# Designs tried in a protein design run: peptides against a protein of PDB entry 4CIC. Part 207

Target 1, 148 residues: chain A of PDB entry 4CIC
Amino acid sequence: KVSTKGHYGVQAMFDLAQHFGEGPVSLKSIAERQGLSEPYLEQLIAVLRKAGLVKSVRGAQGGYILAREPRDIKVGDIIRVLEGPIAPVESVSQDDPEHSLKFDFSVTKSVWEKVKKSIEEVLDSITLADMLKDAEEAQMAQGYMYYI
Target 2, 147 residues: chain B of PDB entry 4CIC
Amino acid sequence: KVSTKGHYGVQAMFDLAQHFGEGPVSLKSIAERQGLSEPYLEQLIAVLRKAGLVKSVRGAQGGYILAREPRDIKVGDIIRVLEGPIAPVESVSQDDPEHSLKFDFSVTKSVWEKVKKSIEEVLDSITLADMLKDAEEAQMAQGYMYY

## One batch from the design tools (peptide; made by RFdiffusion4, then SolubleMPNN)

Design b2_p27_5_s3
Fold by OpenDDE base, seed 5:
Order: sequence, then C-alpha cells, then structure tokens
Structure b2_p27_5_s3 (fold): chain B 148 residues (1-148), chain C 147 residues (1-147), chain A 27 residues (1-27)
Amino acid sequence: as target 1 above (148 residues)
Amino acid sequence: as target 2 above (147 residues)
Amino acid sequence: SEEEEKAKELRKEEEKKYLESLLPYLE
C-alpha cells in the first residue's frame, strides 16, 4: 500500500504536470483540485522543491511549477524523494553472539528485496507524461460514451 | 508494505518448509528459531491452518506441518491468506458528495494498481521450495569462503 | 522489567521501520 504521503505527493505532482506550461499554480488551487489540506500540501511541496522536482515562482501570480518536463519525472523519483530510498531492511544484525539464532534472515530478506526491486522498476517505468496521456485517453473514452 | 503479519507469516512457513518431512514442529521450536513470540505465532498459525496451508498434528509429538509440499505454496498464497487480497490502495473515495473534486483518481489509481500487480506477480513467482534452494545456495557459498 | 519492555518496544519500532522501509508502497 502506497503511503498517504506518496499517494498525495504523486497527486500534487500530477496536478502540476496538468498545468505545465501554463505558469505557476498556487498551493490553494492544487489543494482545492486534489482535495488536500493546504498545510499538508505545503509540507509535501517543500520536500519536492528541495529535491529539485518543483520550483517556486515569486510574485503576485506566484506559486509552483514542475522543475522539469513531465517526461523527465518518474513516479519513482517522486516516491524516492518523499519516502527516501526504499531503505534496504537494515538487517538488525543482532550479532548478539550468545543467542546465535542464525535464522536465515537472508532468504526472507531476499524475497522482500525482489518485491522492492519490482516496485522500483514499475515506478521508474511511469512518468508524469505517461500519466497525462492516460488521463487524456480516459477523457476521450468518457466523451465517446456520452455521444453514443 | 509487507505487514509484520506477512513477514512473520512467511518466516514461520519457511521454518515449516525447512522441517518438511521431519514430522510435526512445535510452535515453541518455531518461535525460538524465528525469534517470534509464541502467542503471536499461535495466531498466525491458526489463520494459516484455517486456510489449509498448515496442518496440526495431535499427540505427544504434536505440532504443525505444511499441508502441501513447499513447491506448491507460493509466497503470494501466504500473504493473501494473512493480509487478504492485496487491497488496492483503498482509494479513499471520499465520496464526500459536497466537495465533488472530480480528481482523476483514475490515473493515480492506475499507477498503484500496476504496482500491486507487479508485487503479486513477484510473490506468486516464489515458492517455499525456491526459498529452500536459496538457503542451501547461501550456506554453500558461506562454506566455500571459510575454506 | 521496564528495560525489557523498552527493548521490546524498540525492537517493535525497529521492525516497524524495517517493514516501512521494505514496502513503502505496500501498505
């Protein structure tokens, strides 16, 4: 299950992608469109900005823009920024020498590492541009259903 | 995120796989080897037993065994039993009707569905037999370094 | 003992962090 942070982070970035080229978007407008609290969104955007995925624009029409083109931002990039490196399970090497329960933590760990790798591959295969395309296709499909 | 329940469930099932063919294993012995609390393990085993992945053996040497061969139990089977179907991100369809923010929940949802599918494919590709083989290979590799 | 309970809680937190690190995407 994607963390709430990851989910809302992707939503916010997707909103910025939909407005890419239209100029800066206010946090208020993103919050309203995405159903997010403005304070929560501010925290997300601050992290994304620090990572160089978002830029702040100052002025009367100030707000935020994507720092890169939607095609150059992977979903995986967003998630890694918000959640950090999917930390390898710090093997608590309980090198407590006495209870050498040499449990093969290694094999169970390897299963989860495979899962992690698969998730990363999927998230790195999807860009904000891909998401925009999918949204357009979905809108066209809905439009066709109303005209039939 | 694999829940603690899923993680420990896989550990317990893997312990039973390592002892497959040796007869019933006590919950105490599994708990000791896996570093699990016995009461927690009892709850996990009860669920796994109800799902038909584990069998209880009664008697003086009673305990638990795998209900199937390790090759016939996928990691995905264990996880589905313990956690239920990998719930898609419960789209909090905040169908709060009032704020009809028709956010294209559809596209973001599709991303997470792809992730879910990928996880399921990985977990369904790994059996307890595969895990046993990996453990043997790891032991052999360690043995060669000491020599 | 309070120390054993703290150690158990710490292990649970570490395990939770570990599980959180493994599957930030698998809730």
Scores: peptide ipSAE 0.248, ipTM 0.781, DockQ to the pose 0.398; fails the geometry check
Fold by OpenDDE base, seed 3:
Structure b2_p27_5_s3 (fold): chain B 148 residues (1-148), chain C 147 residues (1-147), chain A 27 residues (1-27)
Amino acid sequence: as target 1 above (148 residues)
Amino acid sequence: as target 2 above (147 residues)
Amino acid sequence: SEEEEKAKELRKEEEKKYLESLLPYLE
């Protein structure tokens, strides 16, 4: 499950990517554009800042910027920061000795590990720059539909 | 994380696969082998039965069997039955004109759709027969380490 | 307006349902 946290985190980071090079963006403006609660966004940004994905700019025109270029931030980087390491399926610690049910958890575990690996590969294959490109292409496609 | 329901559903189906061809297995025996609560397993099996992945056998030696051969049941089939169709992201109809916060949900949505597709591809690439083979290989590997 | 608040609530519920639909794959 992409947590609500992961989803909104990617949205907030994407908003910052769209404004990359334009200077600091206020949390209020991000919240308004992305339909997020400002208090919730503050929590997300705090985590992202601590992880070094976002920088705070102080001053009258203060706000937040991406700490790196959009091409240098993977979606996987954002998700790992917000959700932590994709917690391996909490191995129900086999260590409760009494229920010795030798459930061959190894095979079922291997299935979920394959799923996890696949998710990581996808998320690590997408950068904020890729998302920007996709947005531009979508906007151009919409523009062409209005001229036909 | 695969839901607890998906996880236990795959375990229960795998148990039935291990006993495929041996006749009906009682829910009690599955619950005991897999460390599942019997009432919870009853709920899972009811859903799986309704979907045609499991058959109920009546009688003194009654219980449950796989409705198909292990090779004909994908992990993806089990998950889709238990979790429902991954509801197509009902496009939040962009049509509410007034709050034109054109949040380009389209791009973020596309990211999650790619993730979904990847998960489906993995789950559809694994059958219960593949899992049986993996279990046999693991058991052989353990046996060779002791000799 | 009360109608705008209801529309906002409906959107929030739809978003919640959408997010809940994604949850089975990440737990």
Scores: peptide ipSAE 0.227, ipTM 0.775, DockQ to the pose 0.115; fails the geometry check
Fold by OpenDDE base, seed 1:
Structure b2_p27_5_s3 (fold): chain B 148 residues (1-148), chain C 147 residues (1-147), chain A 27 residues (1-27)
Amino acid sequence: as target 1 above (148 residues)
Amino acid sequence: as target 2 above (147 residues)
Amino acid sequence: SEEEEKAKELRKEEEKKYLESLLPYLE
């Protein structure tokens, strides 16, 4: 489960990517386009801003912008900021010799570490620029369906 | 969520794999070795049995066994049985027609589908036999450190 | 022993934290 937080965070960042270079976007406009509550979006943006993925612009045309180009922001960067570091399983110091819990925690742990690594590799392989390209291709495909 | 349910389910199935060919294992013995509550394990085993991954053996030496060889049970099979299909992100029923959510739900959904596919590929690449082999290798490595 | 119970609780908490850390990806 990408948490609702991760999902909405990627949506908000993608909205900012779609408007990158057009100037600051208001939280209200992002909330309306993405179907998010404005208070929830404020919390997400605060975290993303603190992490340096988003910048706040002050003034009459104030709002938020991506802090970096869409090509320089991975989906994995967004998720790590919102969900926190996938805490490495603190190596349970196997120090206690006596209770041979035959539970080879090491083997089951290794399965989940492989899953984690695979997720990270996928999320780190996708940038906001890749998402923008996919959106353009989808729009073109829809446009061609209306002309056929 | 590999929920606590998925995690404990894999642990219980791995315990049964370690005892495969030795006969039925009691739920009590699995619970003790894996640090699980017996009532919780009963619920997990009931689901796994219904899915045909575990068999119940009746009698004085009754208990549970794997229904198939460890090489024929993927971790992905266990997780799919316990968690159901990795629930697609609950499609928020976009039933409200009026808000033209310009949300290109299609692109963000595609990201999560890629993640889901990757998870499934990993879990389907690991069998209980692979886990048994990894456990043996880990035990050998520990044995070599004591010499 | 109280120490065994504490060690068991600590392991359960560590396991819980581990699972919770995976939940964003697994939930």
Scores: peptide ipSAE 0.262, ipTM 0.781, DockQ to the pose 0.494; fails the geometry check
Fold by OpenDDE base, seed 2:
Structure b2_p27_5_s3 (fold): chain B 148 residues (1-148), chain C 147 residues (1-147), chain A 27 residues (1-27)
Amino acid sequence: as target 1 above (148 residues)
Amino acid sequence: as target 2 above (147 residues)
Amino acid sequence: SEEEEKAKELRKEEEKKYLESLLPYLE
């Protein structure tokens, strides 16, 4: 499960990607478009900004922009920033030598490590630019359905 | 997210796989070996049993066994039983129709669907037999370190 | 023994931390 934080973070970043090149976007406008509470979005943006994925622009047309082009931001980058490193399964090194409950944590751990790796590979394969392209294709498909 | 439930479920099923062919295993013995509370394990086993992954054996040597061979049980099967269908990111279908926030939920949803699919593919690629093999290899590696 | 209970608690905490570490990916 992508945390609500990861989900909303990707939404917010995608909103910024949709407006990339149009100038700074206000948090209010993002919150309105994405159905997010402004205070929650402020927290997300603060984290994303600290990670260098988002830039704050000051002034009358102040707001936020992507710090990089959409093609240079992977979904995996967003998730890693918001959720931290996909935590290595802390090796419960139950090297408790005495109580021989040698739960071979190694095998079950290996399953979850494989899952983790797969998630990372998927998330690192998707950029905000890919998401923009997918959105355009979806809009075109909807447009064609209105003409049929 | 593999819930704690999924994790412990896989552990319990793996314990049963390690004892597959040796007869019924008591919940107490599984709980002891896996460091699980017996009441929690009872809940997990009840779900796994209802799903037909585990069989209860009655009698003096009563307990639980895998209902199928370890090779015929995918980790994905265990997780699907315990967690339900790998819930896509709870579609916050805030279909609040009134607030016209046409959030194109479709694109963000597609990202999570890809993640889900990837997880399912991984979990469906791993059987309890694969886990047993990995455990044997790990034990052999440890045995060679002691020599 | 109190030590066994502490070891059990420590294992539970470690397991909890492990599971919590998986939570971002598995929830």
Scores: peptide ipSAE 0.262, ipTM 0.792, DockQ to the pose 0.512; fails the geometry check

Design b2_p27_5_s4
Fold by OpenDDE base, seed 2:
Structure b2_p27_5_s4 (fold): chain B 148 residues (1-148), chain C 147 residues (1-147), chain A 27 residues (1-27)
Amino acid sequence: as target 1 above (148 residues)
Amino acid sequence: as target 2 above (147 residues)
Amino acid sequence: SELERLGKELAKKREEEYLNSLLPYLS
């Protein structure tokens, strides 16, 4: 389950990436474009700002900007900031509520660690710049479909 | 959260892999070794059997065996059977319950699809035979420390 | 620094929670 925080956080950061170099973007404008509630976005931005991924600009044309270039922000960086420490939540199986997931089996634990590592590698391989490029390619592909 | 089903399913399948070629293993013995309740294990085994990953052997020495060699069963196969398709589960954030994850944003969706694909690739790269090998290596490493 | 260590631990934990949220089979 991509947390709502992770999902919307990436969306918000991507919106800021799309406007990078154009000056500060208001939370209202981000919320409108991304279909987010402004209060929820404020919470996300607060976390992202504290982590140094976003900067607040004060003034009449104030708002938020990426603190780094899109190429210097990995999706993994965003997720690590928003999701905090993943405690292995012992899922109580509804099928056996008495059996808490004992990750006591070393080999099985190693499998999940490999999965975790792979996810981290993927998320760290994608930057906001990569996302921008993908968006541009998608728009061009759609544009070509309308001209044919 | 590795689902309890996924976790215990992989454990149960690994137990069967450790005994592959030795004949049928009773659910009771698997449950005891893996610290699982027998009723819960029965449910897991039923799903795994239906999917053709496990076979039931009838008789006094009856029980369960892997339906295929450990090298021919991927962890991904087990997880897909127990959990269904590895989909990024839309978590309802407690912080904004009104915002269902609208995966409507194409680029963001693509990121999660890449993550999903990577997970699948990893799970499909690990067989029960690989797990057996890892267990043997771990046991040898522990044995060398006592010596 | 101890703050950097705590930050790294927090980041690791958050990453684990995210991974756990992404993977129905990852607890």
Scores: peptide ipSAE 0.266, ipTM 0.757, DockQ to the pose 0.119; fails the geometry check
Fold by OpenDDE base, seed 3:
Structure b2_p27_5_s4 (fold): chain B 148 residues (1-148), chain C 147 residues (1-147), chain A 27 residues (1-27)
Amino acid sequence: as target 1 above (148 residues)
Amino acid sequence: as target 2 above (147 residues)
Amino acid sequence: SELERLGKELAKKREEEYLNSLLPYLS
């Protein structure tokens, strides 16, 4: 399961990407478009801002913008900021003290490392620009379906 | 995080794979070798048995065996049995009723589907036989370092 | 049946918990 935090974080960042170059966007507008609570979005944006993925613009037309071009922000970057480093297989030992994985089973560890690597590769292969392109293609496809 | 259940399930199945062809193995012996509690292992084995990945053998030399050859059991099979179908990106909407994902954001959904697919591909690419081979190679490599 | 529904919900919850537990390992 993608955490709710990761999911909404990517949505919020995607919204900012859609408005990139148009100036700052208010949190209220993002929340409304993405179906998020404004307080929850404030928490997400605070983390993203601290990580340098988002910038705050002050003033009457203030709000938030992407700190970098959509092509320079990977989904993996967003997830790492929100979820922390895609944790090395922390030995299950730390979370369940009673069932501490006593056995560092090297072979099983390697399996999970392969899974981790695969996830990272996927997330790092997708930029906000890629997502924008996919959205445009989907809209065009829907538009063509209405004209047929 | 691989769930503790998935992690231990794979370990237990791997233990059974290591003893495949040697006859039934007791839960106690698996628990001891894998550092698992016997009651926890009983729960895992019950699920795995119900799914047809493990067989129970009755009698004085009774215990459990793999129901199929190690080459015919994918890590993905084990995980799917223990964790359920590697959930389609259940819309985050169901777990947080207050923050129900109102917007089926198709593009974000596609991202998570790609992640899911990648995980499934990896887990389905690894069999218990592959794990056995890897373990043997690792043991040989360690043996060569001591020589 | 109510039991099947509960079973599905438990399975979903377990999967969510599993994936959520994997996410930190992906970090």
Scores: peptide ipSAE 0.226, ipTM 0.745, DockQ to the pose 0.119; fails the geometry check
Fold by OpenDDE base, seed 4:
Structure b2_p27_5_s4 (fold): chain B 148 residues (1-148), chain C 147 residues (1-147), chain A 27 residues (1-27)
Amino acid sequence: as target 1 above (148 residues)
Amino acid sequence: as target 2 above (147 residues)
Amino acid sequence: SELERLGKELAKKREEEYLNSLLPYLS
């Protein structure tokens, strides 16, 4: 499960990417387009801003913009900011005190480390620019289906 | 997060792999070695047995064995049995009713599908036999450090 | 520091929650 935070964070950042170069976007507009509650979006944006992925623009036409070009923002960057570092498997033991047996079996740990690494590699391989390109390609494909 | 079920399931299956060919292993012994509660292990084993990954052996020396050779059991097989099919991104919307906006944005969905695929590929690339080999190599490496 | 430990634990919990949130999608 991608956390709701991660999912919506990527959505919000993608919305900002779609409007990159057009000036600041209001939280209200992002919320409306992405189907997010405005209060929730405010929390996400606050975290993203603090991490330097988003900038706030003040004024009557104020709002938010990407702090970097879409090509310079990886999905992995967004997720790391919102979710924190992909926790090593070690913490699974804490939530079930009865099962808290820290059996750090090295081999089992290595399996999950491989999974973690794979996830990170995938997320780091996708930029907001890649997502924009994919969206454009999808629109073109849909447009062609209407003309056929 | 690997679910506790997935984590312990893999541990239990690995324990059975380590004893493959030695006969049935008691749940108690697995629980002790793997640091699992016996009742929890019973639940896991029941699911794994139903899925055909584990067999129950009856008798005084009864217990459980792998139903297949370690090389024929992928970690992915274990996880799929315990966790079920990797749910499509659609289920994220159910837990927070207030944020249930099914915005199936195709591009965002594609990102998570790529992640899912990557995870599956990794888990399907690792067998219990691979884990056994890794354990042996680790033991050899530790043995050489003591000398 | 105790704060650093708490921060690491929180980060670990978040990561676990994230991975756990991904795992049901792997099912």
Scores: peptide ipSAE 0.243, ipTM 0.747, DockQ to the pose 0.137; fails the geometry check
Fold by OpenDDE base, seed 5:
Structure b2_p27_5_s4 (fold): chain B 148 residues (1-148), chain C 147 residues (1-147), chain A 27 residues (1-27)
Amino acid sequence: as target 1 above (148 residues)
Amino acid sequence: as target 2 above (147 residues)
Amino acid sequence: SELERLGKELAKKREEEYLNSLLPYLS
């Protein structure tokens, strides 16, 4: 399960991607379209802005835009910003001096590291541009279903 | 982050794999070797037993054994038993009648489904036998470093 | 049934919690 923070972060970034090139989007409009609370979105956007994924535009028609093109933002980039570096399994360094416990711990740790690596690879393989493409394809498919 | 339950569950199962063929192992011995609390381990073992991954052996020298060979138990099997089926991302079916919200939701859902699938594939690719092999290789490597 | 719905919600919550527990591992 993606954390709620990661989930909503990706949704917010995807909304900005859909409006990329149209100018700045207000937080209120994003919140309404994505079904998010505005205060929560403000917190997410602040983090994303600090990380350089989003830019703030000032003025009466101000708001937020993607700082980069959708193709240059990976889902993995968003998640890393919001969740922080995937903390290595807290080595419960139980300083248990018995050598056998350390060995078993290392093997189990390796399993989770493999899982982590796989997740990272998947998230890094998906860009906001890929998501936009998928959305367009889904809309076309729905449109065809209404005409049939 | 693997849940604490998943982590300890895999550790307990791995301990049983290391002793596979040697007879039943007491919960106390597993708890001591793996640095787990015995009461917590009892709960884990109960779930694993009910799922048919572990067998209880009765008697004075009773305890628990793997119900199957280590090669026939995937890490994914253990995790599914302990955590339940990796639920597809809850379609927050926000019945928001506006078509646009449903579409965005579907795309984001697909991302998480891909992640889920990848996790499942990895976990299903690793057996307790693979873990045993890795442990043996690590021990040999440490032995060679002392030489 | 409402119980089945609750069960599915709990299962989903557990999976979210599990994935959420994995996400820090990705960090």
Scores: peptide ipSAE 0.244, ipTM 0.746, DockQ to the pose 0.125; fails the geometry check

